# Ledger of designs, part 232: peptides against a protein of PDB entry 6J54

Target 1, 223 residues: chain A of PDB entry 6J54
Amino acid sequence: NENLFASFIAPTMMGLPIVTLIIMFPSLLFPTPKRLINNRTISIQQWLIQLTSKQMMAIHNQKGQTWSLMLMSLIMFIGSTNILGLLPHSFTPTTQLSMNLGMAIPLWSATVFTGFRYKTKTSLAHFLPQGTPALLIPMLVIIETISLFIQPVALAVRLTANITAGHLLIHLIGGATLALLNINTMTAFITFTILILLTILEFAVALIQAYVFTLLVSLYLHD
Target 2, 42 residues: chain B of PDB entry 6J54
Amino acid sequence: QFQFTGIKKYFNSYTLTGRMNCVLATYGGIALLVLYFKLRSK

## One batch from the design tools (peptide; made by RFdiffusion4, then SolubleMPNN)

Design b2_p28_7_s2 (from b2_p28_7, 19 letters changed)
Fold by OpenDDE base, seed 5:
Structure b2_p28_7_s2 (fold): chain B 223 residues (1-223), chain C 42 residues (1-42), chain A 28 residues (1-28)
Amino acid sequence: as target 1 above (223 residues)
Amino acid sequence: as target 2 above (42 residues)
Amino acid sequence: MFEEISQLFRALSLELAELAKALLEALL
């Protein structure tokens, strides 16, 4: 069991944490455009960023659109780190719950405090749904308050659990495939096919989780 | 337009102001209860 | 291991909180 979780331990070389270098590495994959007509890769990247920006900012007013730079940087960071983490013998910082909570809590608190600062009446009214019977008002306000505090935890755990579970499943099926090669080649081929399909699924999950994480942060800002 | 009269005008679940007042009243009540139990334990 | 994770979480949360506050102040 120690070998299964060894890939999730923060890598250190000569006592120095390499996590900082791994976190900074995705930024090198997205250079800033310097020309009106750039390389094909940069043009596709900018096109994707523009599409995602239009979709995510469509729900926000002009004041909320100021958050576009932060949200786009967040989705690019999480998406790139998740995809790079699917490479063999790679460490994914987003598998660490500490990192995801460290991102989720400040972003959530910033959105909530921004809501209370500029839209105090609407934010306070959000704790009580419309049309609630008078007898259920105190209980429902308490439940909604608890729900609010669970939001950053749910945001971080969702990202961590989905990425971690995918990595573990790839590792387990990969190990089973290697073990079956010495026993029955035909069954090993079937498990290997499942492993390939699962790897393709994990690429999709990696992108979806990055999008969902940023979308939920954006949605909390809209309220 | 629901025309609420009396106390229901300030504490209702249909208007924005009414909902806000209900939330504030609930938090105020809980804070007073917590304060009461904390002072009673001493 | 849990204590190390908690310490790393605390350090990272503080740095990210400062960053988020700075970004919020810069954007708003």
Scores: peptide ipSAE 0.016, ipTM 0.620, DockQ to the pose 0.040
Fold by OpenDDE base, seed 3:
Structure b2_p28_7_s2 (fold): chain B 223 residues (1-223), chain C 42 residues (1-42), chain A 28 residues (1-28)
Amino acid sequence: as target 1 above (223 residues)
Amino acid sequence: as target 2 above (42 residues)
Amino acid sequence: MFEEISQLFRALSLELAELAKALLEALL
């Protein structure tokens, strides 16, 4: 059982944590374009960045579009770390709740403070949904206030739980496949097929969670 | 556009100003209750 | 609090892993 969670232990080298180096590594995969016509990899990256940027910024006004750089860097960071985490024997920093809270809390607080600074009236009014019956107003304001403070926690836990659960499932099905190879080859082939399908799903989940995390931060900024 | 008169003009769930005032009134009421219990406990 | 939350998540993940292992053993 100790082997199941070994991949989630923060790696150390010479007694020093190398998590900082792992976190910085995805930045090396996105080089700054230097040519008018770039190679295929950089062109695809730029196209994806432009497409995602256009989609996310379409919801925001001109003031909200100032967050484009932050939101795009966030989705690139989380997406890259999640995809790299699916490599064999790799450490995924996004499986650490501390890191995800470290991203979620400052971004959430920044969006909330930005809302109170520039749209104080609208932000305060957001604690009461429109059309609420008069008898439910005090209770609903309290619930909405609690809901606001749960947002950064939900944002971090969603990312952590989905990535961690996916990694555990791949590990368990992979271990089962290896165990079945010595017992029944036909059953091992079935579990191996499930493992392949699950791996494809986890690649999709890795990208979706990066997108959802950034989208929700963007949505909180819009509200 | 609902034309609210009197207290409903300032405390309604349909207008932006009314919603804001309802939220502020709720927080003010909670703060007063907390203050009352804190002062009563002394 | 973060350490307690991490311990709770570790405990929950361990229980889920044991359950998944038990289900896998039952399927095998």
Scores: peptide ipSAE 0.014, ipTM 0.611, DockQ to the pose 0.018
Fold by OpenDDE base, seed 1:
Structure b2_p28_7_s2 (fold): chain B 223 residues (1-223), chain C 42 residues (1-42), chain A 28 residues (1-28)
Amino acid sequence: as target 1 above (223 residues)
Amino acid sequence: as target 2 above (42 residues)
Amino acid sequence: MFEEISQLFRALSLELAELAKALLEALL
């Protein structure tokens, strides 16, 4: 049991937590451009950032587009950490629920408070869906209020659960394939194929979860 | 497009203002209930 | 480990909250 969850233990070196270094490491992968025409890798990164920025900010008005820097930094951070976490024997900070809650709660609160400050009428109206029968109004308002408070938790848990589950599946199937190599090579080949497909899926999930997390934060800001 | 008269003008689920008022009324009602039980418990 | 996680959570939450507040102010 300890071996399965060993990858989720916060690493320490010489008694010092190196989690901070791991969190800062993705920032080194995105260097600031120093040239008008940069290297191909940097150009691709910038293109991806611009593409995602345009897609996410298309939903927002000019005032909401001020959040572009924060949202883009968030997606790059989560995406990079998730991808780096797929490396063997790597630690992913996003597997920690505390990390994700630490991101989700402040961002969610900021979006909610922003909504109440500038769009008070619309924000309050969001607690009641349009066209609700009069008798169901009180109940539905309560449900919508509860739904609002569940949002930050849902954001954090979704990210944590998906990444954690993916890591566990890779480890389990990887271990199974290794064990089956000595028993039956044919079955081991099948499980190995599944492992490859799963690994590809996890790469996609790692990026999608980063995008969904940021998108939902953006969506809450739009409301 | 909706023409509401009377109380329905202020409390409806179709207009933005009506929805807001309904939400405020529900919260106000809950607050009053909590206040009532708090005062009754004393 | 839990203490480190809690510290990380607090540090990150504070930084993000400050940044969010700054963005809120920028939206004003």
Scores: peptide ipSAE 0.016, ipTM 0.629, DockQ to the pose 0.043
Fold by OpenDDE base, seed 2:
Structure b2_p28_7_s2 (fold): chain B 223 residues (1-223), chain C 42 residues (1-42), chain A 28 residues (1-28)
Amino acid sequence: as target 1 above (223 residues)
Amino acid sequence: as target 2 above (42 residues)
Amino acid sequence: MFEEISQLFRALSLELAELAKALLEALL
């Protein structure tokens, strides 16, 4: 059981943490375009970035579109780290709650601050949903205030929990498959099939969680 | 179009200004309550 | 095919984002 959480321990090499190198590694996979017509891999990457950028920025006005660079860098970072984390014996920095809080809190605070700065009336009015009965106004304002402060925590925990749970499941089912190979080959084949399906699911979850994280930050900016 | 008259003009859950005023009134009330208990404890 | 897959992933991501928002709203 001690081996279950070994993949979530920050790796060290020669007594020094190599987490910084792991975090920076995905950035090397996305080179800046140097030619008008790039190679196939860079062209596909740029195409994906443009598509995601168009969809995410469609909700925002021109002033909100200034956040495009930051939001796109965020989704690319989280997405790439999550996908690379599915490689065998890889460490995913996004499984660390501290990492996700470190991203969520500044982004959330920036969105809330920009909201209060540029749209003070709308931001204050957002604490009270439209059509609320008069007797429920004080209670609902308090609940909405609490909800606002839970947003960065929920954003970080969601990403951490989903990626961590996926890695744990892959590890558990993988270990069970290896154990069952010596007991019953038929049951091992079934568990291996489940492992393959789970791995495919985790690829999807890795991309979805990156998108959801960025989208929610974007949504908070819109409000 | 809800034509609000009197106090409902300033405190309503349908208009932007009304919602803002309700929120401010709620926070103001909480602040006054906290202040009251703080002053009473002294 | 890549556009369809990208649209499907986008649609799924949007639905999951809405579900996550709804779940967050339900949890809060």
Scores: peptide ipSAE 0.017, ipTM 0.618, DockQ to the pose 0.033

Design b2_p28_7_s3 (from b2_p28_7, 19 letters changed)
Fold by OpenDDE base, seed 3:
Structure b2_p28_7_s3 (fold): chain B 223 residues (1-223), chain C 42 residues (1-42), chain A 28 residues (1-28)
Amino acid sequence: as target 1 above (223 residues)
Amino acid sequence: as target 2 above (42 residues)
Amino acid sequence: MFEEISQLFQALSQLLADLASKLLEALL
């Protein structure tokens, strides 16, 4: 049982936490292009950044597009950390709820405050959905206010839960596969096939969760 | 477009200003209730 | 609240670990 959650313990080296170095490591994977024609890897990276930037910023007006750099850096950071976390015996910082809350709360507060600063009337009006019957107005305003404060928590927990659950599932199925190799090779082969399919799914989930996290932050900015 | 007159002009769920005023009125009512209970308990 | 959430996550993780161990024992 102790071995199951060992991968989620914050790694330390000589008594010093190396989490800071792990968090900074993905930045080294995205070098600034210096050539007119870059290599294949950088070209694919730039193409993906341009596509995602175009999709996310298409919803925003010109003033909202000023957040493009922050949102794109966020998706690249979360996406890269999630993908790197799928490596064997790797520590995924995004499995730590404290990290995800540390990202979600400031970004959420920034989007809410920018909304109140530049679109005060619209932002206050969002606490009451359009067309609400008069008798339900007080209760719905309270519910919508509570919903607003749950947003950063839901944003952080969603990312943490999906990545953590995926890692646990890979570990459990992997452990079961190894245990079954000594008992029944045919059953172990079936379990191994499931493990491969699950690993492919977790790669997709890692990218999707990064995208959804950034998209929801972007959506809160649009509102 | 619904033309609201009187109090419905300021407190409606269809116009932006009406929705804003409803929200402010709700918060004001809650604040007054909290203040009343706080002063009564003292 | 954060302490309660952390305790809930710890309890859930322990329950999942116990369930996984029982399932592994049943499969072995």
Scores: peptide ipSAE 0.013, ipTM 0.606, DockQ to the pose 0.017
Fold by OpenDDE base, seed 2:
Structure b2_p28_7_s3 (fold): chain B 223 residues (1-223), chain C 42 residues (1-42), chain A 28 residues (1-28)
Amino acid sequence: as target 1 above (223 residues)
Amino acid sequence: as target 2 above (42 residues)
Amino acid sequence: MFEEISQLFQALSQLLADLASKLLEALL
């Protein structure tokens, strides 16, 4: 059982943590375009970035679109780290709750403070949903306030839990397939099939979680 | 379009200003309660 | 046997697609 969590331990080489190098590695996969007509791979990357940028910024006004660079860098970072983490024996920094909280709390606080600074009336009014019965106003305001403070925690935990659970399942099913190879080849084949399907699902989850994380940050900015 | 009169004009759940005032009143009430208990304990 | 395996792969693929959609709905 201890071997199941070994993948989540911060890797060290020669007594030095390599986590910083692992975090910086995805940035090398996205070079800046230098030519008008780039290589096919770079062109596809820029096209995907442009599509996601258009979709995410469609809900924002001109002032909200100023956050496009930060939000796009965030989604590219989380998405690339999650995908690279699905490689065998790879460490995913996004499985660390501290990493996700380190991203969620500053971004959430920035969106909330920006809201209070530029739209004070709307931000204060957001604590009370429209049409609330008069007797429920004090209770609902308190609940909404608590909900606001839970947002960064929920954002970080959601990303961490989904990626961590996926990796654990891959390791468990992978270990089961290896164990069943010596017992029954037929059952091992079935479990191997499940493992392949699970890995495909985890690729989708990796991209979805990156998108949801950035989208929710964007949505909090819109409110 | 709701024409509220009296206290409902300032404290309502439909108008932006009314919602803001309700939130401020709630926080003010909580702050006063906390202050009351703090002063009473001294 | 190959047809049964292909049917199992299709069924599992559909289940995973449904699960992914439900997860997407639950996360959003």
Scores: peptide ipSAE 0.017, ipTM 0.589, DockQ to the pose 0.015
Fold by OpenDDE base, seed 4:
Structure b2_p28_7_s3 (fold): chain B 223 residues (1-223), chain C 42 residues (1-42), chain A 28 residues (1-28)
Amino acid sequence: as target 1 above (223 residues)
Amino acid sequence: as target 2 above (42 residues)
Amino acid sequence: MFEEISQLFQALSQLLADLASKLLEALL
């Protein structure tokens, strides 16, 4: 069990936590464009940012589009950290629930408070679905209030669980492959093939979870 | 088009204003209940 | 005095009944 979860322990160098450096590292992968025609890598990055920005901001009005910079930075951060975490012997900060809660709670709070400030009537009306029988109004308002507070937890847990589960599965199958190399080479080859397919799947999951997290934050802003 | 008369005009589950008033009434009722039990317990 | 008091109570009861009926009509 200790070997299984060892990859999720916060790494330390000379007794000092280097988690802060790991979190800041993805920022180096996204340099600021300086030329009209940039390098191929920067051009692809800008294209992806523009594509995701257009998709996410299409739902929002002009006031909601003010959050475009924040949401784009968020998706690029989560996506890059998730992808980098799939490298062998790498630490993924997004596997830590504390980090994801640290991102989810402020963003959720900001969206909820923004909604209450600019759309007070609509925001308060969201606690009661349309067409609710009069006798169920108090109960449903309470349930909807509880549901609101579960939203940031759901965002954090969803991201954490998906990334953590993927990493655990890769480690388990990887360990099994190494163990089977000395026992049965053919079985080890099959297990290794599964490991490769799983790794490809986890790359997709890493990007999808980053997108879903940012999209849901954006959706809460729209409401 | 829903035409509400009387109390249903202010407390309904179809209009935005009606839903808002229902939510406020619910929170007000809960606050009063909590206050009542707090004062009763003292 | 007792008759006047009784009449006042009857009038008050009728008024309360009318108000209750109007409230019921407003709720329905």
Scores: peptide ipSAE 0.000, ipTM 0.523, DockQ to the pose 0.006
Fold by OpenDDE base, seed 5:
Structure b2_p28_7_s3 (fold): chain B 223 residues (1-223), chain C 42 residues (1-42), chain A 28 residues (1-28)
Amino acid sequence: as target 1 above (223 residues)
Amino acid sequence: as target 2 above (42 residues)
Amino acid sequence: MFEEISQLFQALSQLLADLASKLLEALL
């Protein structure tokens, strides 16, 4: 009996981890455009990048737009890895909490310290919401400080949990459909239909989680 | 515009400067408490 | 430090994208 979590173990070939190759593979899907008129696939990709860039950078001032390249690379990386992870027998690096923490903590730290560097007064004032009664100020500042430190963890766990839960659910229902094929073909057909609907949902979730992750990083930069 | 006088001018939850000073005062108070307990334990 | 970290991430992402594009152009 293969363990349900066997698909989440880091893959190795001949004792060497191939995680680095899997992480670099999504970059192959997005070649740099060299022509004014590109192929249909590249044109659609550029159009999507421009749309997402306009939406995400609309919140930021001119100084905040300097982060546009990094945020766009991040959303493309997470989005492509999540979509590729939905392929059968594929390993998704974003299911690893260590991977997501490795991305979330530096980015969160960069946004927070950038705020303290350039907008020190506004950043410090953010620990206390407006209109707070005087008696609750010390307690609320402590809570807000704790909340700030939970942000990178929440960012990483949100992405990891959503992708991992989707993969587990597809695996479980997929196993159930195979088992029911030998028992009752009608029930197997129903479970197979649910599996197809679930896979479509997971494609949407994969894109949404990439967008939300990048959007939250962008939002922290705005503050 | 809220006109604050006295100590409330520097420590209020409505102005940006007031909120900043409140945050700094709370962190300063916590740091002093931690320092006091650390020195007392020695 | 954070500008340096952001620059490192940008440089890394650009290097990965350029390497990937070259590999894809070589394979196609």
Scores: peptide ipSAE 0.015, ipTM 0.574, DockQ to the pose 0.042

Design b2_p28_7_s4 (from b2_p28_7, 19 letters changed)
Fold by OpenDDE base, seed 1:
Structure b2_p28_7_s4 (fold): chain B 223 residues (1-223), chain C 42 residues (1-42), chain A 28 residues (1-28)
Amino acid sequence: as target 1 above (223 residues)
Amino acid sequence: as target 2 above (42 residues)
Amino acid sequence: MFEEIYQLYKYLSLLLSELAELLQLLLL
């Protein structure tokens, strides 16, 4: 049904793409603190950012911690966009594979190039797992090289697929619930319960995918 | 911990340098093969 | 009970939709 994918069409108003505004909107939800003691909402946000920052950057050295701002901005962006995408009739930019690839490829390439630039020996050594038999070395190096290039694709597809699938399920179960309301109230109640549980799950998935996306970028940087 | 001698010193899967050399050798070999086939096709 | 919950959900969904639209309008 065309209605199922209508929510994934890039919204345009008056012929102008509003995708840019939607992408930039989460930035407005995180104002810069101006006071020593800020509002409760800002304080909670800053606290969460600090906690996540401490957690993610704990595995990194000082050079890796330079990426803290980028990684924190990334997780906040993806998380906020995913959460906002769960609002009814909201467009979720992260459902667009192009956007996720647009984030994944540069970040992946930056981490890979940074690794080759500053840790050339270690980076090259990562193409060969330790303890590999000599006869398998050439093949395994090729496989690891291919694996490296699959990383940005997997990163983008994972985020896109999880968020998109969740939204589709919500729409499908929601539609089924509405259809069953007039047919069987008991089954409608069951489907509605599933819808509620699924919605709660999608909130969790929205945050988890943001975290996983950022974490994987961070891990690629660490490696 | 590993005492390698000869070619194993430079090409091993246990030492960081050895792993690096193996990777470089693999890429070099692939490049040479590609070059060989490219020259052969001409 | 189900109908009430559904109506509540629908109402909340509507409110969130309206809020989203308002936010979109404010961003325009």
Scores: peptide ipSAE 0.018, ipTM 0.593, DockQ to the pose 0.017
Fold by OpenDDE base, seed 2:
Structure b2_p28_7_s4 (fold): chain B 223 residues (1-223), chain C 42 residues (1-42), chain A 28 residues (1-28)
Amino acid sequence: as target 1 above (223 residues)
Amino acid sequence: as target 2 above (42 residues)
Amino acid sequence: MFEEIYQLYKYLSLLLSELAELLQLLLL
C-alpha cells in the first residue's frame, strides 16, 4: 500500500523540496517566439495556443476576453504538467489537492467577485433559476448558494481524483503485468495490452482535465 | 412578456429584478431569523 | 512469436528504464 502512493509523495533532495523545480519545468517547454518564422515545434505550439484561445474565448465579450492570458496560461500549465506526469518515475504536482485548491479557489473567487462587482443584479439573480415555483424559492436559493461554494472544491477534486486515479491504475496494472510475466505469458500479454490502452487514454484524460478545469473557470466568469 | 401586478411585480422568478429581490428577501429573512434566535438566546 | 514479443517487451522495458533514469537525473 505504501508503494502505491509513493509516487505521490513530494520529492526532496538534500532535504530541500524539488517540487518548485518540477512546477517550473513546464514553463521551459514554451519559449516565446523570437522569429517571424519559427521552427516546427514552436509553430505548432503557437498554432495550438491560438486555436484553443479562439475556442475558449469565443463565449466571452470584450471585457471577458481580457482574461485570455490568465486562462490560456492556466490550461497550458495544467496540461503540460499532466502530460509530463505520465512519464515514468515523474512527479505530477496536479495530483496534490493542495495545489489544485490553490489554483481553483483564487480563480473562482476572482470570477465571483468580478461578477458581483460589475453585474450585481445578474449575479444575484443567478441564485434563483428562472421559472421556479414560488414555494420553492427560499429552499432553492439556499441550495444554489451552497452549490456556489462547492464549485471550487468540486473543480479541484475532479482534477486531483482523475489524475491520481489514472496514475494508480497505470501503476497497478503495470505491477500486475510484471507479476504475470513469471506466471503466464499469455495473460501478461493481455494485461500489457490493457496497460498500453490505458496509458493512451490517460494522455487524453490529462488534456481533457486541463481543458475542463479552465473551461469551468471561464464559465463561472461568463455567468 | 409577463405582466405582473402588485407584489408579484417585484417578487417573481421570471424577471431579473424579481429574482434578485427574491434572493435578497431570502437572505434577509434568514438573517433576521438568525438575529432573532441570537437575541432570544441572550 | 512469443520470443519476439518477449524481446520487444524487453526492449521497451529497457527504453522505459533508460528514460526513467534520465528523468530521475533531471528530477533528482
Scores: peptide ipSAE 0.008, ipTM 0.574, DockQ to the pose 0.015
Fold by OpenDDE base, seed 5:
Structure b2_p28_7_s4 (fold): chain B 223 residues (1-223), chain C 42 residues (1-42), chain A 28 residues (1-28)
Amino acid sequence: as target 1 above (223 residues)
Amino acid sequence: as target 2 above (42 residues)
Amino acid sequence: MFEEIYQLYKYLSLLLSELAELLQLLLL
């Protein structure tokens, strides 16, 4: 039996991990524009970056907009790695929980520390929702504190779970389709159709998860 | 505008300062409880 | 099919275990 999770094992070449090269590869797909009028591909990329930048930074004031470069690089990185990971026999670094936690924890901590540094009173007040009955104040403060610490975990797990589940489903349905080809061609055709629809869905999910991850980081910076 | 008098002026769930003080009081209470249990275990 | 389900369960258990360990490390 083929290992269903073989695609999630970190690849090695000559005993050396090549994960670093895989992580750096998406950066090669987004070259810096040098001309006033670039080729079609670069123009589309710049248009998408500007569109997403306007959408993401619309909720931030001028001080929050200083994070635009980091947030745009983040969404481009996650989006490109997720899309490239849907290629056959490709390894997706974002399926690794360690990778996503490595992004989530520093970004979360940076937003929290920035909040405490510049808006200490407001940040402390966020642990208690406005209008809470007096008897529920201590319990609710504890719950909100726990909720804060769950944020980086939820951010990382969401991305990991969605991408991993998609890859597993593609593998399972693909394997089922191959197995059914020799048993019932009609059923195999149905499962193959589902596989095609699922792959299209996973392309959308790959982009959506990149956007949601970056958006949530942005929201934590805003509030 | 809520006009609070007395203790409610400093500890309320409607004003920013009141909410902050409630949070600090809660953390202070928890810290004291933890300290009490640590001293009791010795 | 049963082996694949078992491997999925094993992977999920491993993932949950890793998450639990990470949470424990963060809480220590």
Scores: peptide ipSAE 0.018, ipTM 0.656, DockQ to the pose 0.024
Fold by OpenDDE base, seed 4:
Structure b2_p28_7_s4 (fold): chain B 223 residues (1-223), chain C 42 residues (1-42), chain A 28 residues (1-28)
Amino acid sequence: as target 1 above (223 residues)
Amino acid sequence: as target 2 above (42 residues)
Amino acid sequence: MFEEIYQLYKYLSLLLSELAELLQLLLL
């Protein structure tokens, strides 16, 4: 069990944490466009950013669209870190719950405070669903209040759990495949095929979780 | 649009203002209850 | 190891189901 979780330990070199460098590394993959006609890689990146920006910001008003840069940077960061984490012998910062909480809590608090600042009446009214019977109002308000505070935790745990579970599964099946190579080559081939399919799935999950994380933050901003 | 009279005009679950007032009243009530039990325990 | 793989498989299947539902909701 210790060997399985060894890949999730924060890497250190010479007693110094390299996690900071790993977290900053994805930013190097997204250079600023300098030309009117950029390189193919930059053009694809800008196209993806524009596409996702149009999808996410379509729900928001003009004031909400000011968050576009923040939300797009967030999705690119999480997505890139998740994809890079699928490389062999790589460390994924998003597998750390502290990392995801560090992103979720400030963003959630910012959206909640923004809501209270600009839409105080609507934000306060959000704690009570429309059409609630009078006798259930106090209980439901309490439940909705608790639900609000669970949102950042659920956001962070969802991302952490999905990425961590995927990595663990790849490691386990990969280890099983290596062990079966010495026992039965046919079964090892089957497990290897499953491993390949699983890795493809994890690439999709990595992108989806980045999108869902950002989408939920955006949705909380809209509410 | 619902038409409410009396106390229901200010405290209802259908209008925005009514919902807001209900939430504020709930928090106020909880605060008073907490204060009551805190003072009672002393 | 096999029990752990089974548990992870169950978790993954559940996750896939949830993702599929979310995708369907987003497409509608």
Scores: peptide ipSAE 0.020, ipTM 0.668, DockQ to the pose 0.017

